Peptides against a protein of PDB entry 3V4O. Designs and how they scored, part 37

Target 1, 234 residues: chain A of PDB entry 3V4O
Amino acid sequence: DQPLAKDKVALLIGNMNYREHPKLKAPLVDVYELTNLLRQLDFKVVSLLDLTEYEMRNAVDEFLLLLDKGVYGLLYYAGHGYENFGNSFMVPVDAPNPYRSENCLCVQNILKLMQEKETGLNVFLLDMCRKRNDYDDTIPILDALKVTANIVFGYATCQGAEAFEIQHSGLANGIFMKFLKDRLLEDKKITVLLDEVAEDMGKCHLTKGKQALEIRSSLSEKRALTDPIQGTEY

## One batch from the design tools (peptide; aimed at target 1 L24 G81 A163)

Design b2_p20_7_s4 (made by RFdiffusion4, then SolubleMPNN; from b2_p20_7, 10 letters changed)
Fold by OpenDDE base, seed 4:
Structure b2_p20_7_s4 (fold): chain B 234 residues (1-234), chain A 20 residues (1-20)
Amino acid sequence: as target 1 above (234 residues)
Amino acid sequence: DEEELEELLELNGLQSFSPE
């Protein structure tokens, strides 16, 4: 049986112009290119750049309002971030230096809220560093996740490691998006697709030992980004 | 395409998304 999506919704966030942290370049191009690709896949895409904490929280709230039973939800983030105790934190552009968890958005909290919507698929593509933030000693107490078997994390880098962009004077992709964009439109199970992206990244000599894609998934069905939307004929 | 990436990386290097 061909899996069907009730709808497909994506929120893309690219943070570059940080007030208290080094500026980035790649998120601009990466968000733009990913937007175009996801729209070709019939996603309803909201793309935002340089969000403050307040704006990011509002964007997530609005994104969640578009989710419902059977809906495919995709969250993409490119920017500064960190990972403490298995929790991924996206850093808003107005975050202080140093930032703490109360200044940031926890991805796992968003996942919890998505699960409450009974989504058909939850995909997180996180193009951020995953190093521990030593300046944040707080341990977020997260509610236990439901067993939904519809979760896919694509981490641009492995746990405890850094994500990179090309230090180019012009517009260029980050490392993750450089490889992701070549395969994103393929009609394959999302985990298989990401595996191929990981292999492509691994074949690049200059990324070896520097950045490696990590896939973490609990996906019991052959769900693909190319899955048709219910009620539509292709 | 990989060749293009390698060329860019060789010429420009990498920038970490880490603030540190």
Scores: peptide ipSAE 0.210, ipTM 0.734, DockQ to the pose 0.430
OpenDDE base, seeds 1, 2, 3, 5: peptide ipSAE 0.025, 0.028, 0.014, 0.024; ipTM 0.576, 0.669, 0.554, 0.468; seed 2 fails the geometry check

Design b2_p20_8 (made by RFdiffusion4)
Pose (drawn by RFdiffusion4):
Structure b2_p20_8 (pose): chain A 234 residues (1-234), chain P 20 residues (1-20)
Amino acid sequence: as target 1 above (234 residues)
Amino acid sequence: TLTEELEELTEELNKKLTPR
């Protein structure tokens, strides 16, 4: 009755040195922090910075190869992003200005590929803005996803809104990781854990009225990032 | 000109957040 994971795998990407878009600072320290925390939770973590589109597609293919039946899969992205018609896109460092969906990675397509591997848990922590891209002409018409009841999204901000880090950030985490890092080791269902992070973030004066954590979850089973890996000793 | 430059500098100094 203790939920178990076949394995725990994570892919972390922090993009900062954009060629044609404002540069970011905090993704480095955010990625460094989450890597440490997830390693403490026995995840196998691949952590990468300043990825071009090509590198991002390769990183996600490698991550998909590590996924199999019953595996917990987690994707964290910190950098520029946008959201059109409910679909979230991650923007690589080589994105032109302006850019369209073909220059970016669609998170929903990644989730579809993860479900094909029959993962036991799918977690997306998207630490990026979610405003429309006016230059993106295209339309989704993506296939409906299977009902796997094991998907959790922890968006650093609401649809049509911005996610933030501290100006000239230096050593400071961005807003989402500032609060996520204090809770991630808790032995609680990931949905509940993210809800406590949402409450902590609500006390932050800098972001009132402009950034709020959004949880979208269909996870029915009580799964946590602290769940033991099957066949190891707990 | 000088008042406009000082207003622009004050706006830059008041920036607290960088969007992602």

Design b2_p20_8_s1 (made by RFdiffusion4, then SolubleMPNN; from b2_p20_8, 10 letters changed)
Fold by OpenDDE base, seed 3:
Formats: structure tokens, C-alpha cells, sequence
Structure b2_p20_8_s1 (fold): chain B 234 residues (1-234), chain A 20 residues (1-20)
């Protein structure tokens, strides 16, 4: 039997115009492209750019209100980020320099809250660096996660590495989105889809040895972004 | 010549990488 989603909801955040950090360019294009693709997949999509800490927290809260039992939730983030002790932190545009965990949003905390909603699928696409922030030595104490077997992380890069964009005079995607967009509409288990994206990205000479896609998943069912919504004619 | 031009283009593109 084909898996069904109760609903499909996505929050896309692209941060570019940082106050105290280098400005980015590609998140605008990345969010735009992904928005169009996810809408074709019948996701309800909220796309936001250049969010402050307060605005990011509010956006996540509103996103969580749309989640319920059996709902597919997808969070995409493009911007500055870091990873400390296996925890991923998204950096708001108003973060100080240096930023610390209290200035940022922890993805694993969001996951915990999503699990409480009994979602059907939790997908995180993190298009940010995963280097350690040496200015933050805080070890976060996170709440224990439940065993839900419905979690997929697509990291634009491997642990301790950087995610890149190309600085062109024109508009261009980041490296991760460049390859992801070509396969996102395929009717495949999400982990299989991301594995194919990883192979495609691996052929990119520009980022060879510098950036590699990492998939971290606990997904016991054949869930795809193409899965139909319950109660709809398909 | 085509291979050298491709390598130069790739090298120039690599200089334009920005880390997030």
C-alpha cells in the first residue's frame, strides 16, 4: 500500500543579508526554486527571507501549529550555520559576531517538537556549514527524542565541512540546491532520492574534496515527497 | 586546448566559492 500524508507542510528560510557576518546571495534563488518544486508536490509552503532571531522563532512556532498526526513536515534552511556536538544551529541575520547557541535556533529542538505532533515524516534540508563554532563551548542539554522512525536529514555538507555557493554576477543556486532541484520531483523514497543527489554532487569538480552531501535517517517506511494527501483524488 | 580552457574555467570558478 502506498503511504499517504495527512497533509504536507514546508517552511523554507533563506538568510542572506547578515548584519555582522558575510552576506550571501544564493539563498534567494534556492528558496525560490524549492518553493516552486514543493508546490508542485502539493506542499503548503511558507517561504521567508532574512529573518531575525525573533522572526525565525515565530516562523517555527507557526510552522509547528500546522503539524499534526500523519502530516509531512519539511524544513529547509539556507544561510550561515554551524554544528557543535552533533547539534545543528541556524544563524539569524541579526546574530552578533561571534554568535552563540543562545542567538541561534537548534534544529534538534525543532525535531523534538515535531515528534510531539506525531508527524508522518520529518525532513530537514540544511544548506549551511557544519563547522564547529569555537566561540561557543556550551554543551546543549536536549530533551530525549522519541523513536518515531520517520526522520530524514539531508545535509548539504559532511560533518566539520563547509557548504558553498558560487559568487556570480548573476543569480545562481548554491551547490546543494543545484543538484537537489533536478531530482526533487522524482517518485522515490526520500533517502534514495537524496542518495542520487549525493552522487550527482560528487561529480562536481568545483567542490570535490570540499563539500559532500550527508544523509542521516531513521525511516522505516517508503515515504516520498510525492506521496498523496489523504482524502484527495489522485 | 579545450581541456586547458576547461581547467582554467574551473580554476576561476573555484576562486568564486563562498562558504555559508
Amino acid sequence: as target 1 above (234 residues)
Amino acid sequence: EEEEELEEEEAEAAKKLQAR
Scores: peptide ipSAE 0.472, ipTM 0.822, DockQ to the pose 0.454; fails the geometry check
OpenDDE base, seeds 1, 2, 4, 5: peptide ipSAE 0.450, 0.452, 0.451, 0.442; ipTM 0.810, 0.811, 0.816, 0.809; seeds 1, 2, 4, 5 fail the geometry check

Design b2_p20_8_s2 (made by RFdiffusion4, then SolubleMPNN; from b2_p20_8, 15 letters changed)
Fold by OpenDDE base, seed 3:
Structure b2_p20_8_s2 (fold): chain B 234 residues (1-234), chain A 20 residues (1-20)
Amino acid sequence: as target 1 above (234 residues)
Amino acid sequence: AAAEAAARAAAEAAKQLQAR
């Protein structure tokens, strides 16, 4: 039978105008295009740009309030980021230089909170670098995760590597979104969809050997972003 | 000539890569 979502909610964050770090350009376009696609998939989408730490935390809190049992939750982030000891950190625009974990939002902490809501699907699309931040030696003690088998991470790059965008005068996507947008509407299990995106991105000569999509999932059901919302006619 | 132009364009694009 067709899997159903109780609802579908997405939070999209694009940080580009950093105060103390190199400015980015593509997150604007990435968030815009992803917003349009997810709305076509009947997601309730909140899209935000250039968030401070305070604003990011508030946005996540509000996002969590929209989650409930069976709801599909999707978090997309485009901006600066890093990964320490398997933990992904999103960097707010007002983060100091250097930034540390206390200045950033830990994705795995968000996941834990999403699990408490008994969501139907948790999708993280992290369009950021995954390099170690040598200025942060903190080993965060995270709360234990439940075994929910409904988690999908789409990393724009592999562990220890960088995610890129092309900075030219015109509008352009980041490398990850350039390929993701072409397949996002496909009616496929989300992990299968991302695998195809990985292959497409792998053909990009600009980033060969520098950026590769990584899928990390524990998804025991055939869930897709195209899954209809319960109670709706489809 | 077309191959060279493509190679130059790719090289120029590569110089504009910004890590996030």
Scores: peptide ipSAE 0.455, ipTM 0.812, DockQ to the pose 0.459; fails the geometry check
OpenDDE base, seeds 1, 2, 4, 5: peptide ipSAE 0.437, 0.444, 0.444, 0.439; ipTM 0.799, 0.801, 0.802, 0.800; seeds 1, 2, 4, 5 fail the geometry check

Design b2_p20_8_s3 (made by RFdiffusion4, then SolubleMPNN; from b2_p20_8, 11 letters changed)
Fold by OpenDDE base, seed 1:
Structure b2_p20_8_s3 (fold): chain B 234 residues (1-234), chain A 20 residues (1-20)
Amino acid sequence: as target 1 above (234 residues)
Amino acid sequence: EEEELEEELEKLESKVLTPR
């Protein structure tokens, strides 16, 4: 009676070398470590760094082609981002200054397309800021989402807040990945897992009052990243 | 001592936090 995945596919994007915006450092490490972990969970992982708008759109398109009925889809993004009116926007490295929605990828649009694939699970891990972009006053017209009860958002920070990374002399994770990586392999419902990550992050004095994990889900089944792929023996 | 060291480390790290 254990939930099964037809397949498990993940797209990981880390943008750090922005042309017109401050450069980041942690996305490299974050993507690398998450890639390793997800592969241990038998995900097919595509990891990409420093994508232009064109490249990001292509990557998402290719990712969507791998999705089908019962497939687990996971999208991780680390980089600059913003949130306007509940819509999350990932910023490509070639985005102008200021960037607007037309220059960025809307996560909710991706979700809509994922739903059309009748996936078994849709997980978004957004390791970006969620501040409003005052230079973007456009309200995207989005299609209504279907009731699929298989959506999980893990936001690295709260609405209107920033996500942080540590400027260490060496390689260091962003705050979200620092805690996520310690629990990601646990055989737990994904929302439960993220809740525990949230608690771990909450104990860190470094981020108290600055960054907190937000979980948004409609997941009605006990689905975990550890769920076996159909037809495989474990 | 380990807990104290971790707390000190966290305090030091807080000085070098940068937003994404």
Scores: peptide ipSAE 0.352, ipTM 0.724, DockQ to the pose 0.380
OpenDDE base, seeds 2, 3, 4, 5: peptide ipSAE 0.341, 0.347, 0.351, 0.350; ipTM 0.716, 0.725, 0.724, 0.719

Design b2_p20_8_s4 (made by RFdiffusion4, then SolubleMPNN; from b2_p20_8, 11 letters changed)
Fold by OpenDDE base, seed 3:
Structure b2_p20_8_s4 (fold): chain B 234 residues (1-234), chain A 20 residues (1-20)
Amino acid sequence: as target 1 above (234 residues)
Amino acid sequence: EEEEEEEEKRKEEAKVLQPR
């Protein structure tokens, strides 16, 4: 039987205008294009740019309120980030230099809260660097995750590596979004879709040996972003 | 000469990458 979503909700965050860190450009375009695509897939999309720590935490809280049993939740983040001990941290625009975990949002904490909502699917698309932050020695104590078999991580880059954007005089995507946008509307299991994106990205000569897509998933059902919403007639 | 031009092109293209 065709998997059904009770609803489909996405939160997209693009941080560019950092106060104490290098400014980015591509997140504006990435969020805009992804918003348009997800709306075509009948997602309820909240798209936000240049969020402070307070604003990011509020946005995540509001996003979580829209999640419930069987709901598909998607979180996309484009901006500065880091990874310590397998935990991903999104950096707000008002983060100090150097930033630490207490200044940032931990993705795995968000996942824990999403699991409590008994969602049908949890997708994280993290378009940020995954390098170790040497200025943060904090070992986060996270609550144990439940076994829900509905989790997909699409990392724009490998562990310990960087994610890139192209500096053009005009508008350009980040490397990850450049390839993701071409396949996002395909009716395929989300892990299969991301695998194809990984192959396409692998053909990019600019980032060969520097950036590669990583898929981390525990998805026991054939869930796709194209799955219809329950109770909707087409 | 073609190899040198291609290497120079790759170096110029690499300058347009910015890490996030």
Scores: peptide ipSAE 0.448, ipTM 0.794, DockQ to the pose 0.440
OpenDDE base, seeds 1, 2, 4, 5: peptide ipSAE 0.437, 0.440, 0.430, 0.428; ipTM 0.785, 0.788, 0.780, 0.780; seeds 2, 4, 5 fail the geometry check

## One batch from the design tools (peptide; aimed at target 1 D30)

Design b2_p21_1 (made by RFdiffusion4)
Pose (drawn by RFdiffusion4):
Structure b2_p21_1 (pose): chain A 234 residues (1-234), chain P 21 residues (1-21)
Amino acid sequence: as target 1 above (234 residues)
Amino acid sequence: PPPELQSRYAEFDEEKIEEEK
């Protein structure tokens, strides 16, 4: 009755040195921090910075190859992003200005590929803005996803809103990781853990009225990032 | 000085887009 994971795998990407868009600073320290915490939780973690579109597609293909039945899969992205018609896109460092969906990675397409591997848990922590891209002409009409009841999204901000880091950040985490890092080691269902992070973030004066954590979850089973890996000793 | 926020929103360079058109 203790939920188990066949394996725990994560892909972390932090994009900062944009060629044609404002540069960011905090993704480096955000990725460094989450890598350490997830390693403490026995995840196999690939952590990468400043990825072009080509490198981002390759990184996700490698991550998909590590996924199989019952595996917990987690994707964390810190950098520029946008959301059109409910679909979230991650923007690579080589994105032109303006850019469209073909220059970016659609998170929903990644989730579809993960479900094909029959993962036991799918977690997306998207630490990016979610405003419309006016230059993105295209429409989704993506296939409906299977009902796997194991999907959790932890958006650093609400749809049509911005996610933030501290100006001239230096050593400071961005807002989402500042609060996520204090809770991630808790032995609680990931949905509940993210809800506590949402409450902590609500006390932050800098972001009142402009950034709030949004949890979207269909996870029915009580799964946690601290769940033991099957066949190891707990 | 007090801390301030930086967005992770990808801003569009409208002036350069107009010059290229």

Design b2_p21_1_s1 (made by RFdiffusion4, then SolubleMPNN; from b2_p21_1, 12 letters changed)
Fold by OpenDDE base, seed 3:
Structure b2_p21_1_s1 (fold): chain B 234 residues (1-234), chain A 21 residues (1-21)
Amino acid sequence: as target 1 above (234 residues)
Amino acid sequence: APEKLQSFTPEVDEEAIAKRL
């Protein structure tokens, strides 16, 4: 009855040193710590920092090549972003100011491609703002998604809101990763795990009324990041 | 695995939060 993964693959992207936008700090630490945690969970992890549009697209393409039937795929992004009409856009470091959808990577398009690979689980952890980009009036036409019931979105912030990092001279996690890292190794259904992270974040006086985790899922099976890889001893 | 980095708690909460946008 234990769910099994054919394999487990993660792509982590942290964008900080933007050319035309404010620089960030937290993605460096967040990607680093998440990399270590996911490797402990036997994920094959590719971690990249400060990607241009071209590099981001290539990274996603390579990530997709590692996906196949039954594979667990996890995409983590920390950086600038926006959400228009329910579509999440990750902003490359070389994006112009203002940026538009054609300059960015749409998460839902990536999900569509992951579904075509018949993955066992699709997890998106998006540590970015979700405010409307007023400079982009494009209504994206996306391909219809399949009903796979294996999708989990962990948004660092709620719809229309902002994500935050602690501002000081030293290195520190973003708010989302600060709490996620404490629970990520727990053997729990991923939606349950994220719900507990949400509660932990809710107890933080720093972001009360400013940032709240949103979980959006269509997951019909008890899938966990701790699920063993098929063919291995556990 | 390398040690995790530690987050610092600022003395003043309101001034310590930066928007990522």
Scores: peptide ipSAE 0.042, ipTM 0.512, DockQ to the pose 0.043
OpenDDE base, seeds 1, 2, 4, 5: peptide ipSAE 0.027, 0.022, 0.057, 0.028; ipTM 0.517, 0.480, 0.571, 0.484; seeds 1, 2, 4 fail the geometry check

Design b2_p21_1_s2 (made by RFdiffusion4, then SolubleMPNN; from b2_p21_1, 13 letters changed)
Fold by OpenDDE base, seed 2:
Structure b2_p21_1_s2 (fold): chain B 234 residues (1-234), chain A 21 residues (1-21)
Amino acid sequence: as target 1 above (234 residues)
Amino acid sequence: SAPKLQSFTPEVDEEAVAARE
């Protein structure tokens, strides 16, 4: 039987114009391209750029309000970030230098809240660095996650590594999005799709040994971004 | 005061690779 989504909702955040950190370029294009693709997949897409901490938190809250039982939720983030002790932190544009966990949004906390909504699928696409922030000595204590078997993380880079953008002639694209966009519309289980993206990225000599896609998943069902929405004709 | 955190923009071939750190 074809898996069905009750609805499909995506929040895309691209942070570029940081106040206290180096500016980025790729998130603009990456968010735009991903927005168009996800809309073709009948996602309800909210795309936002250059969010402050307050705005990011509000955006996440609003996103969570759209989630419910059986809904597919996708969070994409492109910007500065770090990872401490397995916890991913998205950095708002108004974050201080150095930033700390209290200035950032913890992805795993968002996941917890998504699980409370009993979503059908939780996809995180994190196009950010995953290096440890030595200036943040906080050890996050997270509540135990529920066993929902519907979680997929696509990390643009490996743990402890950096994510990159390619800048050419004033244009910039993230390495991850460069390859993701070519396969995103394929009717495949999301983990299979990402695995293929990982292979494609691995063929890029420019980032070989510098950036590699990491897939972390607990997905017991064949869920695809192409899955139809319940109640629609197909 | 704490040192400033910085991202890196190494050059690879004819393209510039910018870290998102």
Scores: peptide ipSAE 0.081, ipTM 0.541, DockQ to the pose 0.042
OpenDDE base, seeds 1, 3, 4, 5: peptide ipSAE 0.030, 0.063, 0.033, 0.031; ipTM 0.481, 0.543, 0.491, 0.467; seeds 1, 4 fail the geometry check

Design b2_p21_1_s3 (made by RFdiffusion4, then SolubleMPNN; from b2_p21_1, 13 letters changed)
Fold by OpenDDE base, seed 2:
Structure b2_p21_1_s3 (fold): chain B 234 residues (1-234), chain A 21 residues (1-21)
Amino acid sequence: as target 1 above (234 residues)
Amino acid sequence: APPKLQSFAPEVDEAAVAARR
């Protein structure tokens, strides 16, 4: 039977105007485009730009309040980031240079909290670099994740690699969003959809050998972003 | 003109690093 979502909620964060780090451009357009697409998919979308650490933490808290049993949760982040020991860290615009984990938001911690909500699907779309931050020597001790088999990570780039934006005529799009947007509305299992995006991205000559989509999933059900919401008729 | 790639990677401020030590 067709999987159903109790509800569909997305938090989109685009950080561009960093105080102590290079400014970015792509998150503005990428968040906008993704917002429109997710709304077409009947997601309740909260889109925020240029969040401080405090604001990011609050946004995540508010996002979590909207999650419940069977709810589809999607977190999109575009901005600076890093990955240490398999943990992804989103960098707020007011983070110091260099930043440490204490200045950032750990995605895996958010996942843990989402699991506690007994969500139907947890999707993370992380348009950030995944380089090791050598200035952060903290070894995070994270709580063990539950076996929920409803987790999908779409990393814009490979482990230890960078994510890029393409600048043209004053506008910029992230490589990940450039290809994601073309397929996002397709009625396909989310991992299949992302796999197709990965193939499309692989055809981009500009980022060949520089950026490749990584899909990490534990998804035992054929869940799609197009899945109907419970109690609705389409 | 061909599109320009810009990395999302942060740049380390060496002066800030030195000041922190």
Scores: peptide ipSAE 0.306, ipTM 0.772, DockQ to the pose 0.754
OpenDDE base, seeds 1, 3, 4, 5: peptide ipSAE 0.303, 0.302, 0.292, 0.283; ipTM 0.761, 0.762, 0.755, 0.753

Design b2_p21_1_s4 (made by RFdiffusion4, then SolubleMPNN; from b2_p21_1, 13 letters changed)
Fold by OpenDDE base, seed 4:
Structure b2_p21_1_s4 (fold): chain B 234 residues (1-234), chain A 21 residues (1-21)
Amino acid sequence: as target 1 above (234 residues)
Amino acid sequence: MEPKLQSFAPEVDEEAVRKRL
């Protein structure tokens, strides 16, 4: 049986122009390219750049309002980030230096809220570093997640490692997006698709030993980004 | 031309950290 999505909604955030941290270049192009691809997949896409903490929280809230039972939710983030105690933190452009978890958005908190919506699929594509933030000693207290078996994390890099962008003649793409964009439209289970992206990335000599895609999933159904929306024919 | 890699890693302002300690 072909899995169906009740709807497909994506929030794309690219943070580049940080006030207290190094500026990035790739998120601009990466968000743009991913937006175009997801629209071809009939996602309702909200794409935002250079969000403050307040703006990011509002964007996530609005995104959550679009989620409901059976809806596919995709969150893409490109920017600075870190990982403490297995929790991923997205860094707003107005975050202080150094920043703490209270200044950032926890992805796992968003996942918890998505589960409350009984979504059909939760995909997180995180193009950020995953190094420990030694300047944040806060231990996040998160509610236990439900067992929904519909969760996919695509980390641009492995735990404790950095993510990179490639700059070529003024143009910049993240390593993750460079390879993701070539396969995103394929009609494959999302975990299989990401696995192929990981293999492609592994062939890149520039990032060999520096960046590797990590897939973390609990996905019991053959769900793809290409799955049709219920009640529609494409 | 060889492509240039730029890390997404933040840079810690050690002076700021020192002042906060």
Scores: peptide ipSAE 0.294, ipTM 0.752, DockQ to the pose 0.745
OpenDDE base, seeds 1, 2, 3, 5: peptide ipSAE 0.071, 0.081, 0.287, 0.054; ipTM 0.524, 0.507, 0.748, 0.475; seeds 1, 2, 5 fail the geometry check

Design b2_p21_2 (made by RFdiffusion4)
Pose (drawn by RFdiffusion4):
Parts: C-alpha cells; sequence; structure tokens
Structure b2_p21_2 (pose): chain A 234 residues (1-234), chain P 21 residues (1-21)
C-alpha cells in the first residue's frame, strides 16, 4: 500500500543566454538547486543549461529513453516560454525574433511521448511565462491524451501571465524555486506539496497580482517524489 | 477571476525589480 516507483528520472533545463531575446540569470541557480534536491530524493537527474533547439530535442529524446513502465518522470524548465491555445512551449536560446511554434518544444507533445512509455507518474514544473505569441500563426489540433490519471503540472505562473526572477538576480532563485525549494523534500503527494508552495508564494509581496503558482493535476493515486524505488530497501 | 486579473496586469503593468522569464 506504499506507492512505489519503478525508477525516478528527471530532466532539468535552464536557458539564460538568449541570442535574440532578453537574457536571464536565475535559471542557473534554480537548476543547481533542484538538481541537488532531486538527487537527495534518489532521482537520476540530467541537468543542462543554455540549450539550442537541437540540444533541447536531443535532451528530451535521452530523457524519454530512460522512461519505462511505472517510472516516475519529471521535467523542469526555467527560461523563456509562451502559451497559445492552452499549449505551452519552451523557447531555446537560438530562437529567432520573432519565432513560431516550429522553433520551440511543445510540452504537450513530450507528455504524449511519456504516456507511451507507461510511466507511473508525469510531473512538469514549468518556470516560464505563459503569454500568447502573436507571431505564432499555427493551430494545435493535437490528439487527445489517454486518461492515465497520473499527470501533475506545476506552473510557476497562470495562463496569460508572467513568471519572474529578481532583477540583476545574482545568487537569488527565481520566485518559483525560492518557494519550491523549501517544500520539495516533504513526504506528501506531489499535488499537496505544490499546493503548500502556492500558499507560500501568495505571501510574497513582489509578485502579488502578477505571478501565482498554478497546479493542474489528474493524479489519483497518492504519489510523492519521496516514494521508494521498487526493490531497494526503505 | 484572479488569474484573469493577473494576466491583465501583466499586459499593462511593469515592475522594475523583476525579470520576466
Amino acid sequence: as target 1 above (234 residues)
Amino acid sequence: SEFELIAFNNSHLFDPNLTAR
């Protein structure tokens, strides 16, 4: 009755040095912090910075190869992003200005590939803005996903809004990780844990009225990032 | 809703102490 994970795998990407878009600073420290915390939770973690589109697609293919039945899969992205028609896109460092969906990675397509591997848990922590891209002409018409009841999204901000880091950030985490880092080790269902992070973030004066954590979850089983790996000793 | 108001503010306001991602 203790939920178990076949394995725990994570891919973390922080994009900062954009060629044609404002540069960011905090993704480095955000990725460094989450890598340490997830390693403490026995995840196998691949952590990468400043990825071009090509490197991002390769990183996600490698991550998909590590996924199998019952595996917990987690993807964290910190950098520029956008959302059109409910679909979230991650923007690589080589994105032109303007850019369209073909220059970017669609998170929903990644989730579809993860479900094909029959993972036991799918977690997306998207630490990026979610405003429309006016230059993106295209439409989704993506296939409906299977009902696997094991998907959790922790968006650093709401749809049509911005996610933030501290100006000239230096050593400071961005807003999402500032609050996520204090809760991630808790032995609670990931949905509940993210909800406590949402409450902590609500006390932050800098972001009132402009950034709020959004949880979207269909996870029915009580799964946590602290769940033991099957066949190891707990 | 609260989220709609946040989205609206982000299209119309600027905060110099923050960097949008």

Design b2_p21_2_s1 (made by RFdiffusion4, then SolubleMPNN; from b2_p21_2, 11 letters changed)
Fold by OpenDDE base, seed 5:
Structure b2_p21_2_s1 (fold): chain B 234 residues (1-234), chain A 21 residues (1-21)
Amino acid sequence: as target 1 above (234 residues)
Amino acid sequence: SEADEIAKRNDTETDPRLTAL
């Protein structure tokens, strides 16, 4: 049986103009291009740039309101970030230097809230660094996750590693989006799609030994971003 | 694009123009 989505909703966040951290360039292009691709896949897409902590939390809250039983939820983030003890933290543009977990949004907390909505699929595409933040010694105590078998993480880089954009005079994609955009519209199980992206990225000598895609998933069904929305005519 | 040209260099070293996120 062909899997069906009740609806498909995506929140895309690109943070570039940080107040206390290096400014970035790629998130603008990456968010724009990903928006266009996801809309072709019939996602309802909310795309936001340069969000403060308050604005990011509000955006996530509004995103969660659009989720319900069987809905496909996709969260994309491009910006500064870090990972402590397996927890991913997205850094708002008004985060202090150094930032701590209380200044940032924890992706795993968002996942927990998505699970409560009984979503059909939860996809996280995290285009940020995954290095340990030595200025944050907090070990967050998170609520236990449910066993929903509908979770996919696409990390732009390996655990403990950095993700990159290219510094030049013009606008260009980050390394992750450069390869992701070429395959995103393919009608394949999302984990298979990401695996192919990983292979494409692996052939790039630009970031050889510096950045590699990591896929982490618990996905027991053949779910794809191309899955049709229930009750809609195609 | 410039990024594409850089990627085609087949260098063993990471391009110094990379910026960490």
Scores: peptide ipSAE 0.208, ipTM 0.596, DockQ to the pose 0.271
OpenDDE base, seeds 1, 2, 3, 4: peptide ipSAE 0.211, 0.203, 0.205, 0.219; ipTM 0.604, 0.587, 0.569, 0.577; seeds 1, 4 fail the geometry check

